# Peptides against a protein of PDB entry 1MQS: the designs that were tried, part 169

Target 1, 223 residues: chain A of PDB entry 1MQS
Amino acid sequence: ILKMLFLNKDLNNNDNITTITDDIFNQQEIIWKVLILDIKSTATISSVLRVNDLLKAGITVHSLIKQDRSPLPDVPAIYFVSPTKENIDIIVNDLKSDKYSEFYINFTSSLPRNLLEDLAQQVSITGKSDKIKQVYDQYLDFIVTEPELFSLEISNAYLTLNDPKTTEEEITGLCANIADGLFNTVLTINSIPIIRAAKGGPAEIIAEKLGTKLRDFVINTNS

## One batch from the design tools (peptide; made by RFdiffusion4, then SolubleMPNN)

Design b2_p26_4_s3 (from b2_p26_4, 12 letters changed)
Fold by OpenDDE base, seed 3:
Structure b2_p26_4_s3 (fold): chain B 223 residues (1-223), chain A 26 residues (1-26)
Amino acid sequence: as target 1 above (223 residues)
Amino acid sequence: SSIEEALNKRGEELTEEFKKLVEKYK
């Protein structure tokens, strides 16, 4: 997330957010940017960053994508929004209207192929593709509530896992979804956790699945 | 970190793919 605010430039990850922002603020000229969010990403940003952090990152204004926004044709914009057809259409409309000088698009989760093609097709028609500098998709399938606490936004997970009417297949499926969410969380925070789980229950299943995903990832990235 | 490198690579690849698709639809 912080990297996104600095236009996905390399950051020294060994430091706390405050230290990183201070170092960048002191060493580099601040590029003022607009940050465009949706409801989901607003919650994410608010949990991780303080207002002062945004200012130090050069965010002068932040707004919701669905809100009416004033044109700032000389200011670059960072979009951090869900990969939906609606958001894509709004981004393209903003591009058509020359609302900002440059567009750095960061989707909060994986961008489906069909939406990527739709975005590209619409942008090609505008003739303004040069203004789009980046298209990134993130691995955010969680909401950070505290620095060490987060939610995967999986509806009724606790109830499902504790309902005696839930089938083994349903439990296995849910555990897989939870493991996927945790895996994405690990990638987002750029830290490998020590996995701990109670034995003999869903937690163990989740831990095993997550462990496998992490091992596979490490092997593939170090190879 | 290996994770950071992987994320950066993914972003660069998606951006490049987007650019290619834009050219395809022109």
Scores: peptide ipSAE 0.551, ipTM 0.903, DockQ to the pose 0.635; fails the geometry check
Fold by OpenDDE base, seed 4:
Structure b2_p26_4_s3 (fold): chain B 223 residues (1-223), chain A 26 residues (1-26)
Amino acid sequence: as target 1 above (223 residues)
Amino acid sequence: SSIEEALNKRGEELTEEFKKLVEKYK
């Protein structure tokens, strides 16, 4: 998240957000930016960063993508929004209207190929592709609730996993979804965890799936 | 390589792919 706020530049490998923001703020000229969010990303950002952290990162204003936003044609914008057709259309409209000077687009999750093509096609028609500086997709399928604690915000996960009426197929599917979310979390945090799970239950299944995903990723990355 | 390097690479690749597609549709 901090990397995104600093236009995806390399940051020091400090685990403390405050330390990172302080170091950058003291060492580099601050570039003031607008941050455009949706409901989902607002929750995520609010859980991880304080208002002061945003300011230190150069975020002068943050707004919802669906809100009426005043043009700031001399200010670069960071979009951090869900990869949806609706959001893409809004971004393109903002581009057409010269709402901001530069566009740094960060999708909250993987951008499907069809949406990437749609975005590219629409942008090509505008003739303003030069204003789009970055298109990134993130792996943010979690919300940090407190330091070192986060939630995947999967509805009724505990109830589903502990309901004796839940089928094995349903449990397996849910465990896979949880493992995917945890995997994305690990990638976002940039730290390989020591996995601990209770034995004999869904947690163990999740841990095994996550472990496999992480091992596969490390192998593929180091190959 | 680190996870961060892999993520950075992914972002750069997506941006590059986007630029290529824009040119394709011009």
Scores: peptide ipSAE 0.545, ipTM 0.901, DockQ to the pose 0.631; fails the geometry check
Fold by OpenDDE base, seed 1:
Structure b2_p26_4_s3 (fold): chain B 223 residues (1-223), chain A 26 residues (1-26)
Amino acid sequence: as target 1 above (223 residues)
Amino acid sequence: SSIEEALNKRGEELTEEFKKLVEKYK
């Protein structure tokens, strides 16, 4: 998230948020920018960052994407929003209206190919593709409730896993979804966890799946 | 080799792919 706020430049992730922001503030001229969020990303940002952190990161104003926003044609904008058709259309409209000077687009989760193509097609028509500096998709499919506690917010996961009527296929599918979410979380925090799970239950299945994903990832990135 | 590098690469690749697609539709 902090990396995104600094236009996805390399940051020393070993430091805490305050140290990172202070170092950047002291070493570099602050680039003031606008942060555009949706409801989901607002919850994510609020869970991880304080208002003061945003200010130190050079965020002058943050607004919801669906809100009527005043044009700031001389100010770069960071979009951190869900990969939806609606959000894409709004971004394109903002581009058409020259609402901001530059556009740094960060989707909260994987951008489907069809939406990528739609975005590209619409942007091509505007003739203003040069203003779009970045298109990134993040792996934020979790809600941080506490500094060391987060939830994937998968509906009825507990009930499904503990319902004796749930089929093996349903359990396997849910465990795969949970493992995917955890994997994305690991990537987001840039830390490989020590996986601990209770034996003999869904937690073990999830742990195995997550472990496999992490191993595969490490192998593929080291090659 | 690192998670950060992989994420950076992904972002760069997506941006590049986007730019290519924009040119394709021009």
Scores: peptide ipSAE 0.540, ipTM 0.902, DockQ to the pose 0.631
Fold by OpenDDE base, seed 5:
Structure b2_p26_4_s3 (fold): chain B 223 residues (1-223), chain A 26 residues (1-26)
Amino acid sequence: as target 1 above (223 residues)
Amino acid sequence: SSIEEALNKRGEELTEEFKKLVEKYK
């Protein structure tokens, strides 16, 4: 989450969020940004970050995506929202209206191929694609007591999961690898996460596999 | 960190795919 707030730039791996924010604050000019959330992501952010953390990250204003928002054409915007048709349409409308200077889009869960294509198609019509700087997604949302952002070294995961030629076996195998990586991360953090996954997609498969691994681990450790 | 690099790579891949699709629909 912190990485997202800093436009997904490399952050110095100091274990303490406060130290990271202080170091960035002291070393770099703060880029003021707008953070746009939905109900789901609001809960996630609130569980992980304090208001002071948002301010230190340069978040000037945070708003819900469905709320009427004033134009800030000189301010970059970070979207952290669910991958839905409704949210995509709102983002595109915001783009059309030049509501912000730049758009950094982070979906809270995996972006389906059809929605990616819809977003791309709508953006292409606007002629303002240059304002969209980033499109990121996540497979799973983890609510942990301490916010840590992590990534798995799995090459072409998105492409593999969204390629219609990919077999069910390949998807299952990739999901297992992702679950293994997440499991290792959970063990490293030494905290049991609350797992949230979208229904009907790879995220659900990953969540199920991860849940099983965690349960098995707890049983084996307490034995 | 390897995790941070992986997230960045994933994000870059999706961003690039998005850009390719935008060009396809122009």
Scores: peptide ipSAE 0.548, ipTM 0.897, DockQ to the pose 0.441

Design b2_p26_4_s4 (from b2_p26_4, 13 letters changed)
Fold by OpenDDE base, seed 1:
Structure b2_p26_4_s4 (fold): chain B 223 residues (1-223), chain A 26 residues (1-26)
Amino acid sequence: as target 1 above (223 residues)
Amino acid sequence: SEIEKAINEKGKKLTEEFKKLVEKYK
């Protein structure tokens, strides 16, 4: 998240948020930015960052993407929003209206190919593609409830996994979704976990899937 | 970290792909 707020520049991840923000503030001129969020990303950011952290990161104002926002044509904007058609259309409209000087687009999860193409097609029509500086997929599809506790907020996961009427296919599908979410969480926190799961249940399935994803990722990154 | 590098590379690649697509649709 902090990296995103600093336009995805390399940061020293060994430092805490305060140290990082202080170091950047002291070493470089702060670039003031607008942060555009949706409901989901607002919850995510609020769980991880304090208001003061945003200020130290150079966020002068933050707003919801669906809100009427005043133009700030001389200020760069960071979008951190869900990869939806609606959000894409709003971003394009903001681009058309020259609402901001530069656009740094960060989607909260993987952007489907069809939406990427749609975004590109719409931007091409505007003739203002030069203002789009970044398009990133983030891995922040989680909520931090406690400093060391993460939740995917998958509705009725516990009930579904423990309902005897749930089919094997449904369980497998849900476990895959959970594993994907956990994988994204691991990538976000930039730490390889020690996986612990109860044996003989869905937790073990999830753990196995997550382990496989992590192994595959490490192999692919090192290749 | 390796993970951070991978994320950054993915982001850069996505940006590049986006730019290429924009040019394609012009």
Scores: peptide ipSAE 0.500, ipTM 0.886, DockQ to the pose 0.658; fails the geometry check
Fold by OpenDDE base, seed 4:
Structure b2_p26_4_s4 (fold): chain B 223 residues (1-223), chain A 26 residues (1-26)
Amino acid sequence: as target 1 above (223 residues)
Amino acid sequence: SEIEKAINEKGKKLTEEFKKLVEKYK
């Protein structure tokens, strides 16, 4: 998250957000930016960062993507929004209207190929592709509730996993979704965890899936 | 970290791919 707010520049690997923001704030000139969010990303970022943290990162204003926003043509914008057709259309419209000086687009999850192509096509038509500086996928499909506790905010996960009427297919699907969310969390915190799970239940299935995803990721990255 | 590097590289690649696609559709 902090890296995104600093336009995906290399940051010192300090674990404390406050320390990172303070160090950067003291060492570098602050580039003031606008942060554009949607409902989902607002919840995520608000759980991780305080308003003061945003300010220290150079975020002067944050707004919802669907809200009416005043043009700030001299200010760069960071979009941190879900990879949806609707959001893409809004971003392109903002680009057309020269709403901001630069566009740093960060999707909250993986951008499907079809949407990437759609974005590229629309941007191509505008002739303003130079204003788009970055297109990144972020991995923030979680809510931090406590310093060492987070939630994937999957509705009724506990109930579904413990309901005897739930089918094996449903359990498998849910476990996969949970594992994906946890994987994204690990990537976000930039730390490989020691995975512990209760044996003989869905938690073990999730742990195994997560472990596989992490191993595959490391292998693919090192290759 | 290795993860950070991987994320950064992935992001850079996506940006590059986007730019290539933009040029393709011009």
Scores: peptide ipSAE 0.506, ipTM 0.884, DockQ to the pose 0.674; fails the geometry check
Fold by OpenDDE base, seed 3:
Structure b2_p26_4_s4 (fold): chain B 223 residues (1-223), chain A 26 residues (1-26)
Amino acid sequence: as target 1 above (223 residues)
Amino acid sequence: SEIEKAINEKGKKLTEEFKKLVEKYK
């Protein structure tokens, strides 16, 4: 699972999940990603990883595959879902709508040949096959849980942003609230700031919202 | 681990097979 969150790159580390995530987070440039789950995979992720692990793996937002999700065309997506016709159709629809920049598809179990062909056929029709970077089968039966992996002192904001149960809408709402707070601060200081934010994460969402508010304010004030 | 290696190799193969099938259906 952890390897999947790092786009199935080779990880030469035999340490526990916490040590691996710490090392990667501190030593390497983080790639921000969206994680799409279903009910079954959500339970699996929750049993193996902590919220802080998802954050350190670069998961900016996570949602259920059946939920309405906002487009993030500049952000790569990791799908970790059951190999069903329904999920395949949803993935293809997401591809058609350019919902994400890249698609890393990981099925929770073996993908039947007929479903593989169906996926390929539908993707071929879209003309957007280049966006699909990986199609993997995962073996959940081989996942060993580490019961001692607990991070207890995570801020509520980080918990909300990285909890698999948190919807994209909830994250968007939180980002909007943060942006509103920052906007009010800017107005209080009476100075237009230079906005800098990491790309592909909640910070970018906040920055965009704040920028829009500031632009609108300046336009309205100068009119 | 051996399991991780196996999953990775299988994944690479599946990805390649998928790409081939996409080309087939174009």
Scores: peptide ipSAE 0.500, ipTM 0.879, DockQ to the pose 0.257
Fold by OpenDDE base, seed 5:
Structure b2_p26_4_s4 (fold): chain B 223 residues (1-223), chain A 26 residues (1-26)
Amino acid sequence: as target 1 above (223 residues)
Amino acid sequence: SEIEKAINEKGKKLTEEFKKLVEKYK
């Protein structure tokens, strides 16, 4: 998240957010930026960063993507929003209207190929592709509620897993989604966890899926 | 970290792919 706020530049590997922000603030010229969020990403940012952190990162204003926003044609914008057709259309409209000087687009999760192509097609028509500096996928399918506690915010997950009417296929699908969210969490915090799960239930299925994803990722990264 | 590098590389690749697609649709 901090890296995103600094336009995905390399940051010092200090684990303390405050130390990182202070070091960057002291060593680099502040580039003032606008941060565009949606409801989901607002919750994520609020759980991880303090107002002072945003200020130190050069965020002058943050707004919701669906809100009416005044044009700031001389100010770069960071988008941190869900990968949806609606958000893509809004970004393209903002581009068409020259709402900002530069566009740094960060999706909160993986961007599907069809949406990537749609974005590219629409941007190509505008003739303003040079203003789009970055398109990144972030791995933020979670909300940190406490320093050692987070939620994936999957609707009715507990109810679904405990409902006797839920099919095995539905449980398997949900477990896969949870494993994906946890995988993204691990990547975001940049630490390989020790996985602990209760045996004989959905937690074990999730743990196995997560373990496989992590192993595959490590192998692919080291090859 | 290796993970951070991988994430950054993925982002760079996505940006590059996006730019290529834009050129394709011109």
Scores: peptide ipSAE 0.510, ipTM 0.889, DockQ to the pose 0.665

Design b2_p26_5_s1 (from b2_p26_5, 15 letters changed)
Fold by OpenDDE base, seed 1:
Structure b2_p26_5_s1 (fold): chain B 223 residues (1-223), chain A 26 residues (1-26)
Amino acid sequence: as target 1 above (223 residues)
Amino acid sequence: SKKIEEAKNKLMQNQTKEFYELIKKY
């Protein structure tokens, strides 16, 4: 998250959040930025950072993407939002209106290819592609509840998975969502877990899906 | 840990590159 707030620049990994922010604050000219969030990403950020932390990171204002926002044409913007068509359209509209000087777009999870193409197409039409500096997947689609505990914030997941009325398609879909969330978490923690799951149930499905994602990731990054 | 982070960073950079390549096609 901090890396994102510093425009995905390499931060010296060895320092505590406070030390990093202090060092940057003291050594470098603070680049003031606007942070644009949605409901989900707001929860994610709030679970890890305080308002004061945002200020130390150079965030002057944070707002919801769907809210009316005042133009700040001389200020760079960091978008940290869900990978949805709606959010893409809003970003493009903000670009069209020259709402900010630069656009650093970060998605909470992987942006599907079709949406990436849609974004590119819309941006190309505006002629303002130079203002978009970054398009990143941050893989931050979870809530940190405790230092060693996180939640995917999937309502009634357990109930749904154990309800005999739930269809196989629904179960499979939910398992995929859970696996995606876990994958994002693993990438954030930078540690590959040993996956253990009970056999014959949704846990096994999730484990298999997660395992596949991790394997694919390792293969793709080693090439 | 470092490898995963590097891999992630590479993916992120590649996505940006891919985005700009797509723009050129249009």
Scores: peptide ipSAE 0.431, ipTM 0.873, DockQ to the pose 0.729; fails the geometry check
Fold by OpenDDE base, seed 4:
Structure b2_p26_5_s1 (fold): chain B 223 residues (1-223), chain A 26 residues (1-26)
Amino acid sequence: as target 1 above (223 residues)
Amino acid sequence: SKKIEEAKNKLMQNQTKEFYELIKKY
């Protein structure tokens, strides 16, 4: 998250957020930025950072993407939002209106190819592609509750997985979502876990899906 | 851990590159 707030620059691997922000704040000229969030990403950011941390990271103001936002044409914007068509359309509209000087687009999870193409197409039409500096998947679709505890914030997951009335399709879909969330978490922690799951249930499905995602990731990055 | 971070960074950078390549197609 901090890396994103610093425009995805390499940060010194200090374990303490406060130390990192203080060091950067004291050593470098602060680039003031606007942070644009959605409801989900707001929860993610709020779980990890305080308002003071945002300030130290150079965030002068943060707003919801759907809110009416005043133009700040001389200020760069960091978008940290869900990879949805709606958010893409809003970003493009903001681009069209020259709402900000630069656009650093970060999606909370992987942007599907079709949406990436849609974004590219829309941006190409505007003729303002030069203002888009970054398009990143951050893999930050979870909430940190404690230093060693996180939540995917999937409502009624346990109930859904254990309700005999739940369809196989629903279970499979939910397991996929859980696996995606876990994958994002693993990538954020930068540590590949040993996956253990009970056999014969949703846990096994999740474990298999997660394992596949991790293997694919390793293969794709080594290639 | 460092390898994963590097891989992630590469993936992110590649996405930006891919985005710009797509723009060029339109």
Scores: peptide ipSAE 0.421, ipTM 0.878, DockQ to the pose 0.720; fails the geometry check
Fold by OpenDDE base, seed 5:
Structure b2_p26_5_s1 (fold): chain B 223 residues (1-223), chain A 26 residues (1-26)
Amino acid sequence: as target 1 above (223 residues)
Amino acid sequence: SKKIEEAKNKLMQNQTKEFYELIKKY
């Protein structure tokens, strides 16, 4: 998250957020930025960072993407939002209106190919593609509840997986979503877990899906 | 750990590149 707030520049390895922000604040000129969030990403940010941390990262103001926002044409903007058609349309509209000087777009999870193409097409039509500096998937679609505990915030997951009326398709779909969330957390903590799951249930399905995603990721990165 | 970080960074950079390549097609 801090890396994103510093426009995805490399940061010194430090375990303390306060120390990191203090070091950066003292070593380089702060670039003031606007942070644009949605409801989901707000929860993610709030679970990890304090208001003072945002300020030290050069965030002068943060707003919701659906909120009416005043134009700041001389200020760069960091978007950290869910990968949805609605958010893409709003970003493009902000681009059309020259709402900010530069656009650093970060999605909370992987942007589907069709939405990436849609974004590219719409931006192409505006003729303002030069203002978009970054388009990144951050894989930060979870909430940190405790220092070593996180939640995927999937509603009724336990009930759905244990309800005998739930269809196999629904279970498989939910397991895929859980695996995606776990994959995001693995990429965030930069550590490959040992996967252990009970046999014959949803846990096994999740473990298999996660294992496949991790293997694919490793293969693609080694090529 | 270092490999994962490098891989992630590469993936992110590639996405930006892909985005600009798509723009050129339109």
Scores: peptide ipSAE 0.426, ipTM 0.878, DockQ to the pose 0.692; fails the geometry check
Fold by OpenDDE base, seed 2:
Structure b2_p26_5_s1 (fold): chain B 223 residues (1-223), chain A 26 residues (1-26)
Amino acid sequence: as target 1 above (223 residues)
Amino acid sequence: SKKIEEAKNKLMQNQTKEFYELIKKY
């Protein structure tokens, strides 16, 4: 998250996170930025950072993407939002209206190819593609509840998975969402887990999906 | 851990590149 707030600049990994933040704050000129969030990403940010931490990172203002926002044409903006058509349309509208000087777009999870194409198409029409500096998937679609505990904040997941009325398609879809969330968590922790799941249920489906995602990720990055 | 981070960074960079390549098509 902090890396994102510093425009995804390479932070020298040799120091503890606390030391890195202090050193960065002391050595680099603070670039003031606007942070644009949605409800989901707000929960993510709030789980790990305080308002004072945002200020230290150069975030002068943070707001919800759906809220009316005043133009700040000389200020760069960081978007950290869910990968949805609605959010893409709002970002493009903000671009059209020259609301900010630069756009650093970060999605909380993987942006589907069709939405990436949609974003590219809409941006191309504006003629302002040069203002979009980054389009990243941050893989941060969870909240930290305790130092060693996280939540995907999926409502009624337990009920849905255990309701006899739930269709196989619904279960498969939910398992995919859970696997995506776990994948995001793994990438954030930067450690490959040993996956263990009970056999014959949703847990196995999730484990298989997660394993596939991790394998695909490793293959794609080694190529 | 280092490999995962490198892989993640590469993925992010590739996405940005892909985005710009798509823009050029349009």
Scores: peptide ipSAE 0.418, ipTM 0.870, DockQ to the pose 0.752; fails the geometry check

